# Peptides against a protein of PDB entry 3T7K, part 142

Target 1, 248 residues: chain A of PDB entry 3T7K
Amino acid sequence: KAEKILARFNELPNYDLKAVCTGCFHDGFNEVDIEILNQLGIKIFDNIKETDKLNCIFAPKILRTEKFLKSLSFEPLKFALKPEFIIDLLKQIHSKKDKLSQININLFDYEINGINESIISKTKLPTKVFERANIRCINLVNDIPGGVDTIGSVLKAHGIEKINVLRSKKCTFEDIIPNDVSKQENGGIFKYVLIVTKASQVKKFTKLINDRDKNETILIVEWNWCVESIFHLNVDFTSKKNVLYQKK

## One batch from the design tools (peptide; made by RFdiffusion4, then SolubleMPNN)

Design b2_p21_8_s3 (from b2_p21_8, 6 letters changed)
Fold by OpenDDE base, seed 5:
Structure b2_p21_8_s3 (fold): chain B 248 residues (1-248), chain A 21 residues (1-21)
Amino acid sequence: as target 1 above (248 residues)
Amino acid sequence: DFEELKKKNEEALKEAEKNAL
């Protein structure tokens, strides 16, 4: 059926998109529209898998969803597009009135506000944002909003290799893992990195670490520190925003 | 129906904002 609909066009674009959607198209597409999109080089996936080599996100704006945060880890993220791209494309294709020889939809007109070329260019880097920041192993409190699995999955997508979940009420010093990174000459490496939700956790973990491992470097942050780092694809160690405790 | 699709997308956005990480 899609072939018959598309046969009226002399030339079809190939957009070369492998995409996921967030904050849009929750019900998906009908079989004909999926086939049409596929013929135009647009493949939409339900879930993020590394094997699919995803390069695109559809969203109405910047969102704090798992899919959106993970899309910034694509290699590269080529396009971040508004859902109106698909809507306008399908409207033009299903239009019986316009004997259009060509599809006249430019994907650059549908860019998500705030996802600029500077962000896109950083997704072409050979390393992930936390990898570049020398953060490989983190401690995450078990009472994190969104859950440790979802938060952990986002952090792993961005180059954190090991996530140690801390039971905040029961944990001891021995439960805290070091950030095991080789000393590189040019970057402040924190031996202990922790993501916490409460001021009481800051007091607890700083005491545990300072009592047992004196003079070591400690970074304790809120989840928002990670989100801001992801949205910028850069860790700013000069910023105190969302940093709860820092010992260099 | 593209108008229904737009409405559903508005609902999807509200849900995504409510469930923000």
Scores: peptide ipSAE 0.714, ipTM 0.971, DockQ to the pose 0.908
Fold by OpenDDE base, seed 1:
Structure b2_p21_8_s3 (fold): chain B 248 residues (1-248), chain A 21 residues (1-21)
Amino acid sequence: as target 1 above (248 residues)
Amino acid sequence: DFEELKKKNEEALKEAEKNAL
């Protein structure tokens, strides 16, 4: 069926997209439309797997979903596109009125607002955002919204190697792991990095660390600090936004 | 129906915003 529909076009583009969707297309596509998209070099996957070499995200806007946050870790993210790209493409293909010899849909017309070439270019870097920031080992409180597995998976996609889950009510100093990174000459390294949800946790962890390891560097942030860092593909250590405690 | 698809995508967006991390 797809071949018969596409036979009216003299030339077919190859978009070379391996994509996931978020905030759109929850019901997927019918078999004919999937085959049409496949013939145009557009393959849509249900889930993110590293083996699939994903290079595209479909979303109506910047979203705080697991898929969207992880898409910024693609190697590279080639395109971040609005769902209207697929809709307009399929509309043009299914149109019987237009004697179009060619499909005239430009990917750049469907760019997600706020995902610019500067962001796309950073996905081509050999390192991940938290790796560049010298954050390899973090402490994460167990009461984080979204759950430690989902949040942890996003953080790992962005270069955090080890996530230590802290049971905030029961944890001691011995439960807190150091951010064990080799001193790179040009970057401030925090020995203890923690993601917390409450001011009481800040007070607890600062006390535990300062009582046992008084001279060490500490960074305590909200989850929003991580999200902003991901959306910019850059950690700004000069910003106090979403930083709850910092000791250099 | 592309209008139905647009409506479903609007609903999917609202859900994604509600379930934001």
Scores: peptide ipSAE 0.713, ipTM 0.971, DockQ to the pose 0.906
Fold by OpenDDE base, seed 4:
Formats: sequence, C-alpha cells, structure tokens
Structure b2_p21_8_s3 (fold): chain B 248 residues (1-248), chain A 21 residues (1-21)
Amino acid sequence: as target 1 above (248 residues)
Amino acid sequence: DFEELKKKNEEALKEAEKNAL
C-alpha cells in the first residue's frame, strides 16, 4: 500500500532519521504510515537504545521527559524536530493532488524552539556534558521526584559513570562517595557532588562531610541544575542558579 | 484524521508537562 502511495513521486527524499518521540504520537502510527516513513528514511523507535544510533527527537517543544533529556546525549543529535514535520509530510504524501515530482519539506523549518545549532554542535563533542565538567561520581538522594532509576539513567546518558543513592534519613558519612576524578588544573573539581531535594539534606550532608573530611570541595545542587546543564550541554560553575551549597 | 492526531498530540504534550522530571 505504501509503495502505491509513494509511486506518484518521481524522487523520494532520504531524511536518514532514527528518532524517538516525546510529548507527541503516543498512539504511534498506522502500518501504512510507518512504511511510508521508513521509505523516506524515517525510523521511529519506541525506546532509546544505544544500538539504534538514534539521531533525532520529535517533540512539540523542549520537554523535561526522560526521552528528551537523553536525546541531548545522542552522538550526534542531528535534528530536534516538531511533530508537524511528520504531519505535514504525511499530509503531502496522502494528498490526491497531481504527480508531485518531489516532496518539498525542509527539516530546518521544523526545528524545536530553543534547540539551536550551538546545542546541536555540542552533541558532536567526543565527551558528555558531565564528563567535561569533571563529574564522574555523584550522590543522589533516594526521595528525588521521578525516581532514582529514571534520573540516574538520564545522568548516565550524560556521562556520569557512578550514581550512589543516599538514604537521606539513615545515611552516614561513609555512605557518601567521592567524585573520583584526576586533579585537573582548572580548579573546577569537586570531591563531593550531591543532588538533593531539601534544605535539610544540605544541612545534613554539609555537616557530615565537613566534620569528617575538612577542607574538601563540595557541590550540592538541585535536579534543576542538572536539567539546565543538559539543556545547554554545558555546566556553568559561575552560576549560582540551582546551587544549594558550594565549597571550593 | 490529522485533526484528531493534533488533538492527541496536544493531550500528549499536557501529559509530558505534567510528568516533567
């Protein structure tokens, strides 16, 4: 059926998209439309797997979903597109208008607002955002919204190798792991990095660390600090936004 | 129906915003 529909075009584009969707197309596509998209080099996957070499995200805007956050870790993210791209494409293909020689839909017209070339260019870097920031090992409180597995999965996608889950009420100093990174000259390495949800946790962890490991560097942030870092594909250590405690 | 698809996408967006990490 798809072949018959596409036979009216003399030339078909190959978009070379391997995509996931978030905030759109929850019901997927019918078999005909999936086949049409496949013939145009558009493959849509239900879940993110590294083996699929995903290069595209479909979303109506910047979202704080697991899929969207992880899409910024694609190698590279080639395109972040609005769902209207697919809609307009399928509309043109299903149109009964005369033999169209070509499908004239430009991917660049459907870019997600706020995902610019500066962001896309950073996805071509050989390192991940937290790797570049010398954040390898973090401590994550167990009461984080979204759950430690989801949040942890996002953080790992962005170069955090080890996530230590802290039971905030019961944890001791011995439960806190150091950020084991080689000392680089650029003074931006924190021995202890923690993601917390409450001011009481800041007080607890700062006390535990300062009482047992005096003069060590500490970074305590909110989850929003991680999100902002992901959305910019850059960690700004000069910003105090979403930083709850910092000791250099 | 593309209008139904748009409506479903609007609902999907609302859900994604509600379930934001």
Scores: peptide ipSAE 0.715, ipTM 0.971, DockQ to the pose 0.907
Fold by OpenDDE base, seed 2:
Structure b2_p21_8_s3 (fold): chain B 248 residues (1-248), chain A 21 residues (1-21)
Amino acid sequence: as target 1 above (248 residues)
Amino acid sequence: DFEELKKKNEEALKEAEKNAL
């Protein structure tokens, strides 16, 4: 059926998209439309797998979903597109208007607002955002909204190698892991990195660390610090936004 | 139906915003 629908076009574009969707197309597509999209070089996957070499995300805007946050870790993210791209494409293809010899839909007209070439270019870097920031091992409180598995999965996609989950009420100093990064000379390495949800945790962890390891560097942040770092594909250590405690 | 699809996408957006990390 798809072949018959597409046979009216003299030339078919190849968009070369391997995509996931978030905040759109929850019900997926019918078999005919999937086949049409496939013939146009558009493959939509249900879940992010590294083996699929995903290069695209469909979303109506910047979202704080697992899929969206992880899409910024694609190697590279080539396109971040509004769902209207697919809608307009399928509308044009299903149109019975005889006069369309070509599909006239440009990917660049459907870019998600706020995902610009500066962001896209950073996805071509050989390193992940937290790797570039010398953050490889973090401590995550177990009461984090969204759950430690989801949050941890996003952080890992962005270069965190080890996530230590802290039981905030019961944890001791011995439960806190160091950020084992080889001393780079240029002073940007925190020995202890923690993501916390409340001020009482800041007080607890700062006390535990300072009582046992008084001279060490500490970074305690909110989850929003990680999100902002992901959305910018850059860690700004000069910013105090979402930083709860910092000791250099 | 593309209008139904748009409506479903609006609902999907609202859900994504509600369940934001």
Scores: peptide ipSAE 0.715, ipTM 0.971, DockQ to the pose 0.908

Design b2_p21_8_s4 (from b2_p21_8, 7 letters changed)
Fold by OpenDDE base, seed 2:
Structure b2_p21_8_s4 (fold): chain B 248 residues (1-248), chain A 21 residues (1-21)
Amino acid sequence: as target 1 above (248 residues)
Amino acid sequence: EIEELKKKNEEALKEAEKNAL
């Protein structure tokens, strides 16, 4: 059926998209439309797997979903597109009225607002955002909204190798892991990096660390600090936004 | 069919906003 629909076009574009969707197309597509998209070089996957070499995300706008946050870790993210791309494409293909010899849909007309070439260019870097920031090992409180598994998975996609989950009420100093990064002279390396949810945790962890390891560097942030860092694909250590405690 | 897809996408957006990390 798809072949018969596409046979009216003299030339078919190959978009070369390997995509996931978020905030759109939850029910997927019908079999005919899937086949049409496949013939146009558009493959849509249900989940993110490294083996699939994903290069695209469909979303109506910037979202704080696991898929969207992880899409910024693609190598590279080539396109971040609005769902209207697929809608307009399928409309044009299914249109019986227009004796269209060609498909006239340009990917660049469907870019997600706020995902610019500066962001896309950073996905071509050989390192991940937290790797560039010398953040390898973090401490994450167990009461984080979204859950430690989801949050941890996003952080790992962006270059954090080790996530230590802290039971905030029961943890001691011995439960806190150091950020084991070799001292590079020119980068602010924090020995202890923690993501927390409340001010009482800041007080607890700062006390535990300062009482046992008084001269060490500490960074305590909110989850929003990580989100902003991901959305910009850059860690700004000069910003105090979403930083709860910092000791250099 | 396309109008239904648009409506479903509006619902999907609302769900994604509700479930924001």
Scores: peptide ipSAE 0.708, ipTM 0.969, DockQ to the pose 0.916
Fold by OpenDDE base, seed 4:
Structure b2_p21_8_s4 (fold): chain B 248 residues (1-248), chain A 21 residues (1-21)
Amino acid sequence: as target 1 above (248 residues)
Amino acid sequence: EIEELKKKNEEALKEAEKNAL
C-alpha cells in the first residue's frame, strides 16, 4: 500500500532518521504510515538501545522524560524535531493533489525550541557531559522521585559509570563511595558527589563525610542540577543553582 | 485521522509533563 502511495513522487528523500518519540505518538503509527516513514529513511523505535544507533528524537518541546534526557546522549544527536515534521510529511504524502514531483519538507524547520546547534555540536564530543565534568561515581538517595533505576539509567547514559544507592535513613560513612577520578589540575574534582532530595540529607551526609574524611571535596546537588547539566550538555561549577552544598 | 493524531499528541504531552523526572 505504501509503495502505491509513494509512487506518485518522482524522488523520495532519505532523511536517515533513527528516532524515539516522547510526549507524542504514544499509540505509534498505522502499518501504512510506518511503511511510508521507513521508505523515507525514518525509523521509529519504541525504546532506546545502543545497538540501534539512534540519532533523532521527536518531542513537542524540551521534556524531562527518560527518553528525552537520554536522547541528549546520542552519538551524535543529529536532530531533535517536533512531531509536526511527521504530521506534515504524512499530510503531504496522503494529499490527493496531483503528481508532486518532490516532498518539500525541511528538517531544520521543525527543530525543538531550545535544542540549538550548540547543543547538537556537544553531542559530537568524544566524551559524555558528566565524564567531562570528572564525575564518574555518584551517590544517589533511594527516595529520589522517578526511582533510582530510571534516574540511574539517565545518569549512566551521560557518562556516570557507577551509581551508588544510599539508604538515606540507615546509611553510614562506609556506604558513601568516592568519585574515583584522577586529580586533574583544573580544580573541578569532587571526591564525594551526592544527589539528594532533602535538606536533612545534606546535613546528614555533610556530617558523616566531614567527621570521617576531613578536608575532602564534597558536591551535594539536587536532581535538577543533573537535568540542567544534561540540557546544556555542560556542567557549570560556577553556578550555585541546584547546589545544596559545595566544599572545594 | 491526522486530527485524531494531533489530539492524541496533546494528551501525550500532558502525560509527559505530569510524569516529568
Scores: peptide ipSAE 0.709, ipTM 0.969, DockQ to the pose 0.913
Fold by OpenDDE base, seed 3:
Structure b2_p21_8_s4 (fold): chain B 248 residues (1-248), chain A 21 residues (1-21)
Amino acid sequence: as target 1 above (248 residues)
Amino acid sequence: EIEELKKKNEEALKEAEKNAL
């Protein structure tokens, strides 16, 4: 069926998109539309797998979903597009107007607001955002909203190698892992990095660390610090936003 | 069918916002 529908076009674009969707197309597409999209070089996947070499995200706006946050770790993310791209494409293709020799849809007209070329360009960097920030090992409290598995998976996608889950009520100093990064000359490496949810956790962990390892560097942040870092593909250590405790 | 797809996308957006990390 798709071939017959597309046969009316003299030339078909190849968009070369390997995409996931978030906040749109939850029910997927019908078989004909999937075949049409595939013939146009648009492949939509249900889940993120590294083997698929995903390069695109469809979303109506910037979202705080696992898929959206992970899409910023694609190598590279070529396009972040509104679902209207697919909708308008399918509308043109299914249109009975005989005179459409070409599909005239430009990908750049459908960019997600706030995902600019500066962000896209950073996805071409050989390193991940937290890797560039010298954050390899973190401590994550077990009561984090969204769950440690989901949050941990997002953080790993962005270059955190090791996530230590802390049972905030029962943990001791021995349960806290150091950020095992060799001292590079050009930046303050934090020995202890923690993501927490409560002010009581800040008090607890700062006490535990300072009592046992008095002269070490500590960074305690909210999850929003990670989100902002991901959305900008940059860690701004000059900002105090979402930083709960910092010791240099 | 396209209008149904748009409506479903509005619902999908609401769900995504509800489940925000």
Scores: peptide ipSAE 0.709, ipTM 0.969, DockQ to the pose 0.911
Fold by OpenDDE base, seed 5:
Structure b2_p21_8_s4 (fold): chain B 248 residues (1-248), chain A 21 residues (1-21)
Amino acid sequence: as target 1 above (248 residues)
Amino acid sequence: EIEELKKKNEEALKEAEKNAL
């Protein structure tokens, strides 16, 4: 059926998109529209898998979903597009009136606001955002909103290798893992990196670390520090925003 | 069919905002 619909066009674009959707198309597409999109080089996947070599996200705007946050880790993210791209494309293709020999839809007209070329360019870097920041091992409190598995999966997509989950009420100093990174010349390396939800946790962990390892560097942040770092694909160590405790 | 997709996308956006990390 899709072939018959597309046969009216003399030339078909190849968009070369391997995409996931978030905040749109939750029910997917019908079989005909999936086939049409596939013939135009648009493949939509339900879940993120590294093997699929995803290069695109569809979303109405910047979202704090797992899929959106992970899409900024694609290698590269080529396009971040509004769902209107697909809608307008399907409208043009299903239109009986248009004697159009060609599909005239430009991807650049459908960019998500706030995902600019500067962000896209950083996804071409050989390293992930937290890898560049010398953050490989973190401590995460078990009461994090969204759950440790989801939050941990996002952090791993962005270059954190090891996530240690801390049981806030029962944890001791021995439960806290160091950030095991080689000393690089120009990077502020923190020996202990922690993501916490409460001021009481800051007091607890600061005391535990300082009582046992007095001279070490400590970074304690909120989850929003990680989100801002992901959205900018850069860690700004000069900013105090969402930093709860820092010892250099 | 396309108008239904738009309506469903509005609902999907609201859900995504509610479930924000």
Scores: peptide ipSAE 0.708, ipTM 0.969, DockQ to the pose 0.911

## One batch from the design tools (peptide; made by RFdiffusion4, then SolubleMPNN)

Design b2_p22_1_s1 (from b2_p22_1, 7 letters changed)
Fold by OpenDDE base, seed 1:
Parts: C-alpha cells; structure tokens; sequence
Structure b2_p22_1_s1 (fold): chain B 248 residues (1-248), chain A 22 residues (1-22)
C-alpha cells in the first residue's frame, strides 16, 4: 500500500533518521505510515538502545524526559525535530490534490527551539559532557525524584561511569566514594561529587567528609545542575547555579 | 486531521511534562 502511495513521486528523499519520540506520537503510527516513513529513511524506535545508533529525537520542545536527556548523548545527535515534520511529510504524501513530483520538506525548518548547531556540534565530540568535566564517579542520594535507576541511566549516558547510591539517613563517610579521576594538568577535579535533594543532606555530607578528609575538594549539586549541564553539553564550574556546596 | 493530530500532540506533551525528571 505504501509503495502505491509513494509511486506518484519521481524521487524520494532519504532522510536517514533513526529516531525516538518524547512528548509526541504516543499512539505510534499505522502500518502504512510506518512503511512510508521507512521508505523515506525514517525509522522510529520505542526505546533507546546503543546498538540502534540513534541520531534523532522528535519532541515539541525541550523536555526533561529520560529520552530527551539521553538524546543529547547520541553520537552524534544529527537532528532534534518537532513532530510537525512527520505531520507535514505525511500530509504531503497523502495529499491527492498536489501533482507533486517531489517531496519538499526540509528538516532544518523543524528544529526544536533551543537545540541549535552549537549543541549539535558538541554531540560530535569524542567525549561525553561529564567525562570532559572530569566527573567519573558520583554519589547520588536514594530519595532523588525520578528514581536512582532512571537518573543514573541518564548520567551514565553522559559519561559518568560509577554511581554510588547513598542512603541519606544511614550513610557514613565510608559509604561515600571518591571521584577517581587521574589529574589532568588543566582541569579542576573534585574528589567528592554528590547529587542531593535537601539542605540537610548538604550539612550531613559536608560534615562527614570534612571530619574525615578535611583537605579534599567537594562538589554538592542539585539534579538541576546535571540537567543544565546536559542541555548545554558543558559543565560551567564558574556558575554557582544549582550548586549547594563547593570546596576547591 | 491536522487539528486532531495537533490535539494529540498537545495531550502527549502534557503527559510528558508530568513525567519530566524534575
């Protein structure tokens, strides 16, 4: 059926998109439209798997969803597109009126606001954002909204290798892991990096660390610090935004 | 059909916003 629909076009574009969706197309597509999209080089996946070599995300806007945050870790993210791309494409294809010899839909007209070429270019870097920031091992409190597994998965996608989950009420100094990164000459390395949810946790962890390892560097941040770092694909250590405690 | 698709996207967006990692 898709072949008959597409036969009216002299030339078909190959968009070469391997995409996931967030905030759109929850109902998916019918079989004919899936086949049409596939013939145009658009493959939509339900879940993110590294083996699929995903290069695109569809979303109405920037979202703090797991899929959106992880899409910024694609290697590379080629396109972040509004769902209107698919809608307009399918409309043009299903249109009976237009003696269109060619599909004239430009991907660049459908970019998600706030995902610019600067962001896209950073996804081509050989390193991940937290890797570049010399953050390899972090401590994460167990009461983090969204859950430690989901948050941890996002952080790992962005270059954090080890996530230590802290039971905030019961943890001791021995439960806190150091950020084991080899000192590169030009980068500030924090020995202890923690993501917390409450001011009481800041007080607790700062005390535990300072009492046992007084001369070490500490970075305690909110989840929003991670999100902002992901959205910019850059860690700004000069900013105090979403930083709860910093000792250099 | 366009308006229906837009409405669906709006609903999907609302749901996604509820599921954001805050």
Amino acid sequence: as target 1 above (248 residues)
Amino acid sequence: MIEELKKKIEKDLELAEKNELK
Scores: peptide ipSAE 0.576, ipTM 0.933, DockQ to the pose 0.896
Fold by OpenDDE base, seed 2:
Structure b2_p22_1_s1 (fold): chain B 248 residues (1-248), chain A 22 residues (1-22)
Amino acid sequence: as target 1 above (248 residues)
Amino acid sequence: MIEELKKKIEKDLELAEKNELK
């Protein structure tokens, strides 16, 4: 069926998209449309796997979903596109009225607002955002909204190697892990990095660390600090936004 | 068909917004 529909076109584009969707196409596509998209070099996957070499995200706008946040870790992310790309493409292909000899859909007309070329270019870097920031080991409180597994998975996709989960009520200093990065002479490597949800946790962890390791560097942030760093693909250590405690 | 697709996207977006990592 798809071949018969596509036979009316003189040439077919190859978009070379390996994509996931968030905030759109929850019900998927029918078999004919999947076959059409495949013939155009568009493959849509249900889940993110590293082996699939994903390079595209479909979403109506910037979202704080697991899929969207992880898409910014693709190597590279080539395109972040609105679902209207697929809609307009399929509409043109299924149109009986338009004796179109060719498909006239440009990917660049469907970019998600706020995902610019500067962001896309950073996904071509050989390192991940937190790796570039010298954050490899973090402490995460167990009561974080969204759950430690989901949050941890996003953070790992962006270059955090080790996530230590802290039981906020029962933890001691010995439960807190250091950020084990080679001491480079240049710039603010924090020995202790923590993601917390409450002011009481800030007070507790600062006391525990300062009582046992008085001269060490500490960074305590909210989840929003991580999200903003991901959306910009850059850690801004000069910003106080979403930073709860900092000792340099 | 387009209006139906747009309506589906709106619903999917609402669901996605509920599942955002806040």
Scores: peptide ipSAE 0.573, ipTM 0.933, DockQ to the pose 0.868
Fold by OpenDDE base, seed 4:
Structure b2_p22_1_s1 (fold): chain B 248 residues (1-248), chain A 22 residues (1-22)
Amino acid sequence: as target 1 above (248 residues)
Amino acid sequence: MIEELKKKIEKDLELAEKNELK
């Protein structure tokens, strides 16, 4: 069926998109439309798998969903597109108008607001955002909204190698893992990096670390610090935004 | 058809916003 529909076009583009969707197309597509999209080089996957070599995200706007956050870790993310791209494409294809020579849809016209070329270009870097920031091992409180598995999965996608889950009420200093990175002279390396949800946790962890290791560097942040770092694909250590405690 | 698709996207967006990692 799709072949018959597409036979109306003299030339078909190959968009070469391997995409996931968030905030759109939850019901998926009908079989004909899936086949049409596939023939145009658009493959939509239900879930993110590394083996699929995903390069595209469809979303109506920037979202703090697992899929959206992970899409910024694609190597590279080629396109972050609004769902209107697919809608307009399918509309043009299903149009009863006579032999259209070409599909006239430019991907760049459908970019998600706030995901600019500067962000896209950073996904071509050989390193992940937290790797560039010398954050490889973190401590994460177990009461984080969204759950430690989901949050941890996002953080790992962005270059955090080890996530230590802290039981905030029962943890001791010995439960806190160091961020084991080689000291680079020009980059603020923090020995202890913690993601917390409450002010009481800041007080607790600050005390535990300072009582045992007074001269060590500490970074305690909110989840929003991670999100902002992901959205910018850059860690700004000069910003105090979403930083709860910092000791250099 | 366009309006229906837009409405579906709006619903999907609302659901996604509820599932955001806040």
Scores: peptide ipSAE 0.573, ipTM 0.932, DockQ to the pose 0.834
Fold by OpenDDE base, seed 5:
Order: structure tokens, then C-alpha cells, then sequence
Structure b2_p22_1_s1 (fold): chain B 248 residues (1-248), chain A 22 residues (1-22)
């Protein structure tokens, strides 16, 4: 059926998109439309898998969803597009009235607001954002909204190798893992990196660390610190925004 | 058909916003 629909076009574009969707197309597409999109080089996946070499995200706007945050870790993210791209494309293809010899839809007209070329260009870097920031091992409190698995999965996608989950009420100093990174000459290296949700946790962890491992570097942040770092694909160690405690 | 698709996207967006990692 898709072949018959597409036969009216002399030339078909190949968009070469391997995409996931967030905030749109939750019900998916019918079989004919999936086939049409496939013929145009558009493959939509339900879930993010590294093996699929995803390069695109569809979303109405910037979202703090797992899929959107992870899409910024694609290697590279080629396109971040509004769902209107697919809608307009399918509309043009299904239109019987338009004697169009060619599909005239430009991907660049459908860019998500706020995802600019600067962000896209950073996804071509050989390293991930937290890797570049010398953050390899972190401590994450178990009461984080969204759950440790989801948050941890996002952080891992962005270059954090080890996530230690802390039971905030029961943890001791021995439960806190160091950020095991080689001393690089240039950049902020923190021996202890923690993501917390409450001021009481800051007081607890700072006391535990300072009492047992004096003079070590500590970074305690909120989840929003991670999100901002992901959205910018850069860690700004000069910013105090979403930093709860810092010892250099 | 387009209006229906737009309405679906609006609903999907609302659902996604509820599931944001805040």
C-alpha cells in the first residue's frame, strides 16, 4: 500500500533519521505510515538502545523526560525536530490533490526551539558531558524524585560510569564512594560528588566526609545541576546555581 | 485529520510534562 502511495513521486528524499519520540506520537503510527516513513529513511523506535545508533528526537519542545535528556547523548544527535515535521510530511504524501512530483519539506524548518547548532555540535565531541567534567563516580540519594534507576540511566548516558545509591538515613562514611579520576591539570576535580534532595542530607554528608577525610574536595548538587549541565552539554564549575555545597 | 493529530500531540505533551524528571 505504501509503495502505491509513494509511486506518484518521481524522487523520494532519504532523511536518514533514527528517532525516538517524547511528548508526541504515544499511540505510534499505523502500519502504512510506518512503511511510508521507512521508505523515506525515517525509522522511529519505541526505546533508546545504543545499538540502534539513534540520531534524532521528536518533541514539541524541550522536555525534562528521560528520552529527551538521553537524546542529548546521541553520537551525534543530528536533529531535534517538532512532530509537525511528520504531520506535514504524511499530509503531503496522502494528499490526492497535489500533483507534487517531489516532497518539499526541509528538516531545518522544524527544529525544536532552544536546540541550536551549538548544542548539536557538542554531541559530535568524542566525550560525554560528565566525562569532560571529570565526573566518573557519583553518589545519589535513594529518595530522589523520578527514581534512582531512571536518573541513574540518564547520568550514565552522559558519561557517569558508576552510580552509588546512598540510603540517606542509614548511610555512613564508608558507604560514600570517591570519584576515581586521574588528576588532570586543567579542570575541577572533586573527590566526592553527591546528588541530594534535602538540606539535611547536605549537613549529614558534609559532616561525614569532613570528619573522616579532611581537606578533600566535595561537590554536593541538586538534580537540576545535572539537568542544566545536560541541556548545555557543558558543566560550569563557576556557577553556584543548584550547588548546595562546594569545597575546592 | 490534522486537527485530530494536533489534539493528540497536545495530550501527549501534557502527559510527558507530568513525567518530567523535575
Amino acid sequence: as target 1 above (248 residues)
Amino acid sequence: MIEELKKKIEKDLELAEKNELK
Scores: peptide ipSAE 0.575, ipTM 0.933, DockQ to the pose 0.920

